# Ledger of designs, part 98: peptides against a protein of PDB entry 3V4L

Target 1, 386 residues: chain A of PDB entry 3V4L
Amino acid sequence: GQPLAKDKVALLIGNMSYWEHPKLKAPLVDVYELTNLLRQLDFKVVSLLDLTEYEMCNAVDEFLLLLDKGVYGLLYYAGHGYENFGNSFMVPVDAPNPYRSENCLCVQNILKLMQEKETGLNVFLLDMCRKRNDYDDTIPILDALKVTANIVFGYATCQGAEAFEIQHSGLANGIFMKFLKDRLLEDKKITVLLDEVAEDMGKCHLTKGRQALEIRSSLSEKRALTDPVQGAPCSAEALVRNLQWAKAHELPESMCLKFQCGVHIQLGFAAEFSNVMIIYTSIVHKPPEIIMCDAYVTDFPLDLDIDPKHANKGTPEETGSYLVSKDLPKHCLYTRLSSLQKLKEHLIFTVCLSYQYSGLEDTVEEKQEVNVGKPLIAKLDMHRGL

## One batch from the design tools (peptide; made by RFdiffusion4, then SolubleMPNN)

Design b2_p14_5_s4 (from b2_p14_5, 10 letters changed)
Fold by OpenDDE base, seed 5:
Structure b2_p14_5_s4 (fold): chain B 386 residues (1-386), chain A 14 residues (1-14)
Amino acid sequence: as target 1 above (386 residues)
Amino acid sequence: SETKIVSTDPELSE
């Protein structure tokens, strides 16, 4: 019969905004496009940007809780990285310069933990450099991996080589994602699909002799990303997994706020990523005696590190939101919350209405506090150890 | 627009 996945779960991490290292650009677009493709493949996708070491560890732990016997697990990483002695290290945004294995996540340790879950397929897509880090002389004593025939690595580059991004006059993919996205929806064995992506990279004049995909696999069965999910969740574990994923994707409901002056504001929410949310406000009713009014959001939790200079913008793009702007309502004020993983408490903020009456020069203000609970990834409490 | 290909290696991004 056709292979069935018990479920399909993906964790996508894109690190760009490094503290002590060069900033990247491609991971933003790569994580976004891959998220949309994996959703079309019926994956439960968690997509995260700009994680610290601690936040990456917690994201991996939460991902491992979604894995079980016969589940398909996919880990994608785009960012800085290195490879020492055949061990791949993902570099968090808070990694020191120089970084070492103690500051980084070892992919082979994650693989060990995935093998303990008896997963039906383990896919690692690593869009990072594979050069040796000469500042790290540590040899990780990896415990012996179980002999399994369900592992696939797609390395964006060869061992000891660099990964590259394409810089245009706008948003562009990394080299790996540029070719992967064109084939990812094909009903093919995952190793055959990746081999075709490797051939496409090898034919392209931009990438030929610069970057080549390496495929490492033990996969003896025909498994594809297109393999259907086994029907209704028949186990308690499958129900728990579905509920845990649903929590990480729950947006606050849109609210209609009514002010004493008779102005009505629509407050809305949109997800860009699992840790990135856009808040938008619009004036939906204004009494005729009010000539001007604006609705600002303010007083955010300090843990979110919201710069007021980037809040309450007339366009999504002015907040740094370039990808979801087409799906947002027009003629709002927009605020981007880019670090929802940092939220320890409920998201409480103030909506401030500033307005003027006809024939009065003085600006009047009314304020309402809004509590929207824990949005998106903030429901997973990724900070419960700090 | 010129297509630049840039390494993601922190040592070569200078």
Scores: peptide ipSAE 0.203, ipTM 0.756, DockQ to the pose 0.491
Fold by OpenDDE base, seed 4:
Structure b2_p14_5_s4 (fold): chain B 386 residues (1-386), chain A 14 residues (1-14)
Amino acid sequence: as target 1 above (386 residues)
Amino acid sequence: SETKIVSTDPELSE
């Protein structure tokens, strides 16, 4: 019969805003596009941008809590990375220069932990460089992997080689995601799908002789990303997994704020990623005696590291939100919260209404505090491991 | 616009 997944769970990490290393661009688009494709494949997707070492460890731990017997697990990573002695290391955004294995997440360690969950399929898609890091002479003594025959690695590049991104004047994919996205929805064994992606990369004049996909697999069954999820969650564990994923994806409800002056503001929320939310404000009612009126968001928790210079923008793009801008209402002020994983408390902030009456020179301000609880990934309390 | 392909290797991005 066709294989069934007990469930399908994906963790996608895109690191681009490195502190001590060159900034990347492709991970933003690659994580977003892959998220949308995997959702069409009935994956529960957690998508995270710009994680520190600690945040990456916690994201992996939370991902492992979603894994269970017969669950399909997919880990995607786009960012800086290296490969020493056949071990793949994902580089966090806070990694020092030079980075070492002690500052990085070993993919083979994650695989070991996934094998302990008795998963139905383990897929790793690694869009990172695979050069040796000569600053790391440590040979990690990894425990022997179990023989589970359900493992697929798609490496964006061959061993000892670089991965490349496409820098255009606009949003562009990494080379791997550019070809992967065109085939990802195909009902094929995952190793066959990746082999076709490898052929497409090899035929392209831009990538030919520059980057080649490596497929490393021990997959004895015809498993596909299209494999249907087994019906209604019958186990307590499946119910917990569904609830945990749902919690990580709950947006705050849109609010209608009423000010004493008679102005009504709509406050809305949109998810760009599991740790990235756009707040938008719009004036839905203004008394005719009010000639000028703006609604700003301010007084965010310090843990979110929000630069006020990037808040309250007239376009989503001015906040750095290029992907969800089509789904957002127009004529708002937009603020991008890019670090929801850092939020320890409830998201409390102020909506400040600045307005002017006809024939009065003085600007009047009214303020309302808003508590939206813990949005998106902030519900997982990724900080509780301290 | 010419498509620039850039390494994601930190050592070659300088």
Scores: peptide ipSAE 0.178, ipTM 0.748, DockQ to the pose 0.495
Fold by OpenDDE base, seed 2:
Structure b2_p14_5_s4 (fold): chain B 386 residues (1-386), chain A 14 residues (1-14)
Amino acid sequence: as target 1 above (386 residues)
Amino acid sequence: SETKIVSTDPELSE
């Protein structure tokens, strides 16, 4: 019969905004496109951008809590990385220059922990450079991996080689994601699918002799990303997993704020990623005596590091939101919260209405405090170790 | 529009 997954869970990490290293662009688009494809494949997807070492550790721990016997686990990483002695290291955004293994997450350690969960399939998709880090001569003593015959690595590049992005019109995929996305929905054994992606990369004049996919697999069974999820969650662990995932993807409800001047504002929320939310405000009713009226959001929690210069933009693109702009209402003011993983408390902020009456030169302000609870990933207490 | 291929290697981007 066709293999069944007990459940399907994916963690996608895209690191771009490095503190001490060159900034990347491709991970934004790659994580977003892969998230949408894996959702079509009935994966529970957690998508995270720009994680520190601590935040990456916690994201992996929360991902491991979603894993259980017969669950399909997929880890995707796009960012800086290196490979020393056959160990793959994902570089957090706060990694020092030079970085070492102590500042980075070892993929083989994550694999060990996934094997302890008795997963049905372990897929790693690593869109990073695989050059040796000559600043780190540490040979990690890793515990021996179990023989589970259910492991697949798709490395975007060969050992000792670079990964590349394709810059076009300001947005770009990584080379790996460019080819992977075209085949990811195919009902094929995951190793066959990746082999076809490798062939496509090898035929393309842009990638031929520059970047080649490496596939490392112990997968003995015909397992595909298209394999159906086994029916309703019957175990307490499966219910907890579903509740944890649902909590991490719950948006605040849209609100209608009413001001004393008779202006009505709609406050709305959209998810770009599990840790990235767009707030948008629109004037839905204005008395005729009010000639100018704008609704600004301000007074965000300090943990979110919101620069007011990047808040309340006339377009989503001016906030750095290029991907969800088509799904957002038009004629709003937009604010992008890109670090929801840092939120320790409820998201409380102020909506400030600035308006002018006909025949008065002075602007009037009214303010309302809004509490939206913990949105998205902020419901997962990723700070429990601080 | 010219498609640019850029390395993600930190050592080549400096």
Scores: peptide ipSAE 0.194, ipTM 0.755, DockQ to the pose 0.497
Fold by OpenDDE base, seed 1:
Structure b2_p14_5_s4 (fold): chain B 386 residues (1-386), chain A 14 residues (1-14)
Amino acid sequence: as target 1 above (386 residues)
Amino acid sequence: SETKIVSTDPELSE
């Protein structure tokens, strides 16, 4: 019979806004496109951008809580990375220069923990460099991995080689995602799918002799990303997993705010990633006596590091939101919250209405505090322990 | 615009 997954769970991490290292661009698009494709494959996807070491550890721990016997686990990483002694290290955005293994997440350690969950399939897609880090002399004594015969690594590049991104005048994928996205929905054994992606990458004149996909697999069974999820969640663990995933994707409900002047504002929310939300405001009713009226959001929790200069923009693109801008209402003011994983408390903020009456020169302000609870990934309390 | 391929290696971006 066709293999069944008990469930399918993916963690996608894209690190691009490094503090002490060169900034990347491809991870933004790559994580977004891969999220949409994996959702079509019935994966429960958590998508995270720009994580610190601590936040990456917590994201992996929460991902491991979603794994259980016969669950398919997929970890995708796009960012800086290195490989020492066959161990792959993912570099957090707060990593020092130079970084060491103590500042990074070892993929083989994550694999060990996934094997303890008795997973049905473990897929690692690593879109990072695999050069040796000569500043890290640490020889990790890794315990011997269990023989589970259910592991697949897709490395964007060969051992000791670099990964590349395409810099164009617009949004572009990394080299690996550019080819992976065209085949990811195919009903093929995952190693066969990746081999076809490797052939497509090898035909590209841009990457020929610079980057080649490496596939490392112990997968003995014909498992595919298209394998159907086993029917209704029969276990308490499956219900908990479904609830935990649902919490990480729950947006605040849209609100209609009514001000004393008779102005009505629509406040709306959109998810770009599990840790990135767009807030938008629109004037839905204005008394005729009010000639000018704007609705600003302000007084965000300090944990979010919201720069007021980047808030309340006339377009999503001016906030740095290029991906979801098609699905957003027009003629709003937009604010991008890019660090929801840092939110320790409820998202409380102020909506400030600035308006002018006909025949008065003075601007009037009214304010309302809004509590939207914990949006998206903030419901997981990833910061537990700080 | 010319398509540029840029390394994601932090050591080569200097």
Scores: peptide ipSAE 0.191, ipTM 0.759, DockQ to the pose 0.524

Design b2_p14_6_s1 (from b2_p14_6, 11 letters changed)
Fold by OpenDDE base, seed 3:
Structure b2_p14_6_s1 (fold): chain B 386 residues (1-386), chain A 14 residues (1-14)
Amino acid sequence: as target 1 above (386 residues)
Amino acid sequence: METKIVSTDPELSE
């Protein structure tokens, strides 16, 4: 019979905004496009941008809680990385310069923990460099991996080589995702699919002799990303997993705020990633005596590190939101919350209405506090332990 | 250590 997945879970991490390292751009598009493709494949996808070491550890821990016997686990990482002694290290955005293994997440340690969950398939897609870090002489004594015969690594580059992104004037995929996205939906054994991606990369004049995909697999069975999920969740654990994932993707409901002046504001929310939300405000009703009226969001929790200069933009693109802009209402003010994983409390903020009456030169302000609870990934309390 | 190279090669932009 066709193999069945008990469930399918993916964690996608894109690190770009490094503190002490060169900034990247491709992970933004790569994580977004891969999220949409994996959702079409019935994966439960958590998509996260710009994680610190601590936040990456917690994201992995939460991902591991979603894993169980026969579940397909996929980890995608796009960012800086290195490989020492056959161990792959993902570099968090807060990693020092130089970084060491103690500042980074070892993929083989994650694999060990996935094997303890008796997963049906373990897929790692690593869009990072695989050069040796000469500043890290640590030989990790990894415990022997179990012989599970269900492991697939897709490395964007060869061992000891670099991974590239192409610097376009606009949004572009990384090299690996450029080819992976075209085949990801194919009903093929995952190793066959990745081999075809490797061939496509090898035919491209841009990548030929510069970057080649490496596939490392122990996969003894025909398993595909297209494999159907087993029907209705029969176990309490499956129900808990589904509820936990659903919580991490729950947006606040749109709100209609009514001000004393008779102005009505629509407050809306959109998810760009599991940790990135766009807030938008629009004036839906204005009394005719009010000639000018703007609704600003302000007074965000300090944990979100929101610069007011980047809030309340006339376009989503001015916030750095290029991917979901087509799905947003027009003629709003837009604010991008890019670090929802840092939110320790409820998302409480102020909607400030600034308006002017006809024949009065002075601007009037009215304020309303809004509590939208914990949006998206903030429901998982990924900061637990700080 | 530059661990992902941003290629600015215009030939890579096509």
Scores: peptide ipSAE 0.041, ipTM 0.663, DockQ to the pose 0.086; fails the geometry check
Fold by OpenDDE base, seed 1:
Structure b2_p14_6_s1 (fold): chain B 386 residues (1-386), chain A 14 residues (1-14)
Amino acid sequence: as target 1 above (386 residues)
Amino acid sequence: METKIVSTDPELSE
């Protein structure tokens, strides 16, 4: 019979906004497009941008809690990285310059932990450089991996080589995702799918002789990303996994705020990623005696590091949100919360209505505090160790 | 507009 997945879980990490290293662009689009494709494949996807070392460790730990016997696990990473002695290191955004193995996440250590979960399939898609880091002389003594015959690595580039992004005037993919996205939905053994992606990349005049996909596999079975999920969750663990995933994707409900002046504001929420949310405000009712009014959001938790200069924009694009702007209502003020993983408490903020009456020169302000609980990834309490 | 291919290697961005 066709192989069945007990469940399908993916963790996607895109690091771009490095503190001590060059900023990237492709991971934004790559994580977003891959998230949408994996959702069509019935994956439970957690998508995270711009993680520190601590936040990456916690995201991996939470991902490992979703893994169990016969579950398909997929880890995608796009960002800076290196490879020493056949060990792949993902570089967090807070990594020092130069970075070392102690500042980075070793993919082979994650694989070891995934093998302990008796997973049905382990897929690693690594869109990072594979050059040696000459500042890291650490020879990791990794324990021998178990022979599980269910591992697939798709490396965006060859050993000792660089990965590239395409810089256009707009949103662009990394080279790997550009070709992967066109085939990802195909009902093929995952290694065959990746071989076809490698052929497509090899035919491209831009990538020929610069970047080639490397596939490393021990996969003995005909497993595909299209393999159906085994029916109704029959175990307590499957129910827990479904609840944990649902928590990481639960948006706050939209609210209608009523001010004393008779103005009504719609407050809405949209997910861009599991750790990135757009807040939008719109005036849905205004008394005729009020000639002008605007609804601003302010007083965010300090943990979110929200710059007021980037809040309350007239377009999603002015917040840095280019991907979900089509699905957002028009004629709002928009604020992008890009670090929801940092939220330790409930998301409490102020909605400030500034308005003017006909025939009065002075502006009036009314304020309401709003508590929306823990949105999206903030429900996983990834900070429980600090 | 010319398609620029840029390395994601931090050492080559200098």
Scores: peptide ipSAE 0.150, ipTM 0.736, DockQ to the pose 0.510
Fold by OpenDDE base, seed 4:
Order: C-alpha cells, then sequence, then structure tokens
Structure b2_p14_6_s1 (fold): chain B 386 residues (1-386), chain A 14 residues (1-14)
C-alpha cells in the first residue's frame, strides 16, 4: 500500500542578516516559497528567519517536540554553513568571525535526535556551503547514528564545494530552490524527485560545473512528500502536536479601535513567517470635521528591536515585506515585526491617532494601548530554556 | 571565509 505519514512537520530556517558575515538574500524567498509548497503537501510548517545560535537551538528543540513515531520530519536550512569530516554545520546570524563548531548547529546531531523519535521519514534540505572550515580543527565526536533506513539529505552543493546565490535586482530564489520548487509537489519517491532536481540543475548553464545537487540517502521504502497523513489524530501526542503547531501559527484577530474624536481604526495582522508579522492600520471611519488623520503604532517591547524609522510605512515593501504585500489591504500604514522569537512577554503596543480639526491649527493626539497576547512563534516560549 | 557565495555576475542573472 502507499505509505502513510502519522503527521508531517517541517522546520524551515533562513539566515540572511548575519552580524559578522556577508548578508544573504535568497533565503527569504526560498523559505517563503518552500513554506507554501509544503503547506500544499499538508505539512505543519514552522518558518523562521534570522535566528541566533540560541534561537536556532530552541527552534530545533521545539521541532523535535513535534516529532513522533511515524511522523515525517523535514528540516530545511538556507544560510551560511560548512562541512567538517562529513558533519554539516548551520551558521547562526550571531556567529563570530571566524566561527567554530561550538557556535553552530550540527545537522547530524539533529538527525540523531530525530531518530530517537522513531520518525517515518527524515528529510534534510541544506542550501549552504559544504566547504571545510579551516578555523575549526574540532573533530566532533558524534554518537553513532541508528540504522533507520528513512533518511534523505539533499545538499544544494557537492562536498567541499560552495553554494551560490545569484544577486538579482528583484526577489529571486537560490539556485537549489529554483529547481526544487518545480518538482516538490510531484508524487514521487523523495530520492527520485531530488535526482530529477539534480538533473535539472545539471542542465542549467548557470550551475553547470559550479554547483551540483548531492543526494545522500538510506531510504529503503517508497516514501514521498505527497504521502497522505493518517486520519484524525487519535493519540494524545498527535493532539498535543496539533495544538503546539496551531499555537505557533495563531495570528491576533483584527481589531476595530474607536477613538473619542469618533475616528475608527482597523488594526490588522498578517503572518509573513512564523517569526515575522506585519501590523497594519487603516482609517475606516473619520468624522467630516477631521481634515487630517493618521494612525501609527509605537511603544513596542524593547526585545523586538523595532527601528521607528522602518515602522508605519505607506507600503509593505518599505518595511522590507515583499512577499505578502499582495495579500495585504491597501492604503494602510505598515510595520514589520521580524523578531517575534525574541518576545518574552505579551505583545503590547500603542496605537496613536494624530488628527486635526477643520479650522484648528493644532494637531491632537489620542492613544490606545493594545495587547494582542503572544503572536505566532512567541507562543512557543522559545526562551524558556534560560 | 565566504560560506555562501553571492554572485553579482550579470551573466548569471539572465
Amino acid sequence: as target 1 above (386 residues)
Amino acid sequence: METKIVSTDPELSE
């Protein structure tokens, strides 16, 4: 019979905004597009951008809590990385220069932990360099992996080689995701699908002789990303997993704020990623005696590192939100919260209404505090390990 | 150590 997944869970990490390393661009688009594709495949997807070492560890720990017997686990990473002695290291955004293994997450350690969960399938998609780090002479003593025969690695490049992203003037995929996205929905054994992606990359003049997909697998069964999820979650563990995932994806409901002057503001929320939310404000009612009226958001928690210069923009794109802008209402002020994983408390902020009456020169302000609880990934309390 | 190479080569943008 066709294999069934008990559930399907994916963690996607895209690191771009490195502190001590060259900034990347492709991971933004790659994580976003892969998220949408995996959702069409009935994956529970956690998508995270720009994680520190600590935040990456916590994201992996939370991902491992979602894994159980017969669950399909997929880890995607796009960012800086290296490979020493056949161990792949994902580089966090706060990694020093030079970085070492102690500053990075070892993929094979994650695989070990996934194998302890008795998963049905383990897929790793690694869009990073696999060049040796000459600044790290540490030989990781990894415990022997179990022989589970359910492991697939798709490496965006060959061992000892570099992975490339192409700088376009616009939004563009990384090389690996450019080809992967065209086949990802195919009902094929995952190793066959990746082999076809490797052939497509090999035919491209841009990648030929520069970057080639490497597939490493021990997959004994015909498992596909299209494999159906087993019916209603009957186990307590499956219910907990569904609840944890639902918590990590719960947006605040849109609010209608009423000010004393009779102005009504719609406050809305959109998810770009599990740790990235857009707040938008729009004036839905204005008394005729009010000639000018603006509603801006301010007084965010300090943990979110919100630069006021990038808040309250007339377009989503001016906030750095290029992907969800089509799904957002027009004629709003937009603010992008890109670090929801840092939020320890409830998201409390102020909506400030600035307005002017006809025939009065003075601008009047009214303020309303808004508490939206813990949005998206902030519900997982990724900080509880401190 | 460039751990992902960003190509700005225009020939790669076509």
Scores: peptide ipSAE 0.061, ipTM 0.730, DockQ to the pose 0.079
Fold by OpenDDE base, seed 2:
Structure b2_p14_6_s1 (fold): chain B 386 residues (1-386), chain A 14 residues (1-14)
Amino acid sequence: as target 1 above (386 residues)
Amino acid sequence: METKIVSTDPELSE
């Protein structure tokens, strides 16, 4: 019979906004599209952009808490990286220049911890460079991996080679995701699926002789990403896992704010990623005596590093939100919160209404404080170690 | 340091 997964869990990390390294663009689209595809495959997906070393460690720890015996674990990474002595290192956004192994996350260490959870399948999709870092002379002494016969690596490039993204005028995938997305939903053994992706990359004139997919696998069984999840959670651990994932994906409820002047504002929330949320405001009722009326959000927690110049935009795209704009209501003001992992307390902010009465020259302001609790990933308390 | 390369090559821009 087809193998059953006890559950399916994915962690997707896209690092772009490096402090000391070249900025990337493709990881935004790649993480978003892969998230949507893995959700169609009944994966519990945590999707995170622009993580520091500390935040990446915590994201991996929270991912490992979702893993158990017979669970399928998938880790995707898009960003800068290197490979020393067959060990893959993911580079955080705060990594110094030059970076070393002490500033980076070793994928083989994560694999060791996944093997301790007795996972049913371990898939790593690494969209990073695999060249040696000559500034890192350390040989990590890794403990010997267990022989579990359930490991698959899909490397976007060959050992000792670079991974590429192509600069387009618009939104574009990285090279690896461009081909992976077209096959990811196929009911095939994961190694066969990745081999077909490798063939597609090898036939494309754009990638031929520039980038080739490498597959490294110990997978002895016919396991696919399409394998059905075992039915209703029968264990207390499965219930806890489902609740923990649900908490990390719970949006605040949409609110109707009523001001003393009789103006009503709709306040809504949308998730772009597990750590990225769009707030939108719209005027839903205005008394006829009010001739002008604007509603804006302000006074965000300092931990979120919100620049007021990028808040309260007339379009989602002006906030840097290009992916979810079609699913948002029109004629709002939009604000993008891109660092929800940094939120230590409740998300409290002010909605300010500025308005003018017919026949009065002076603008009037009313304010309401809004507490939406901890949205999305902020519920997991990724900061418990500081 | 060898980082992920952003190509601006027009031949890669389909």
Scores: peptide ipSAE 0.081, ipTM 0.747, DockQ to the pose 0.078

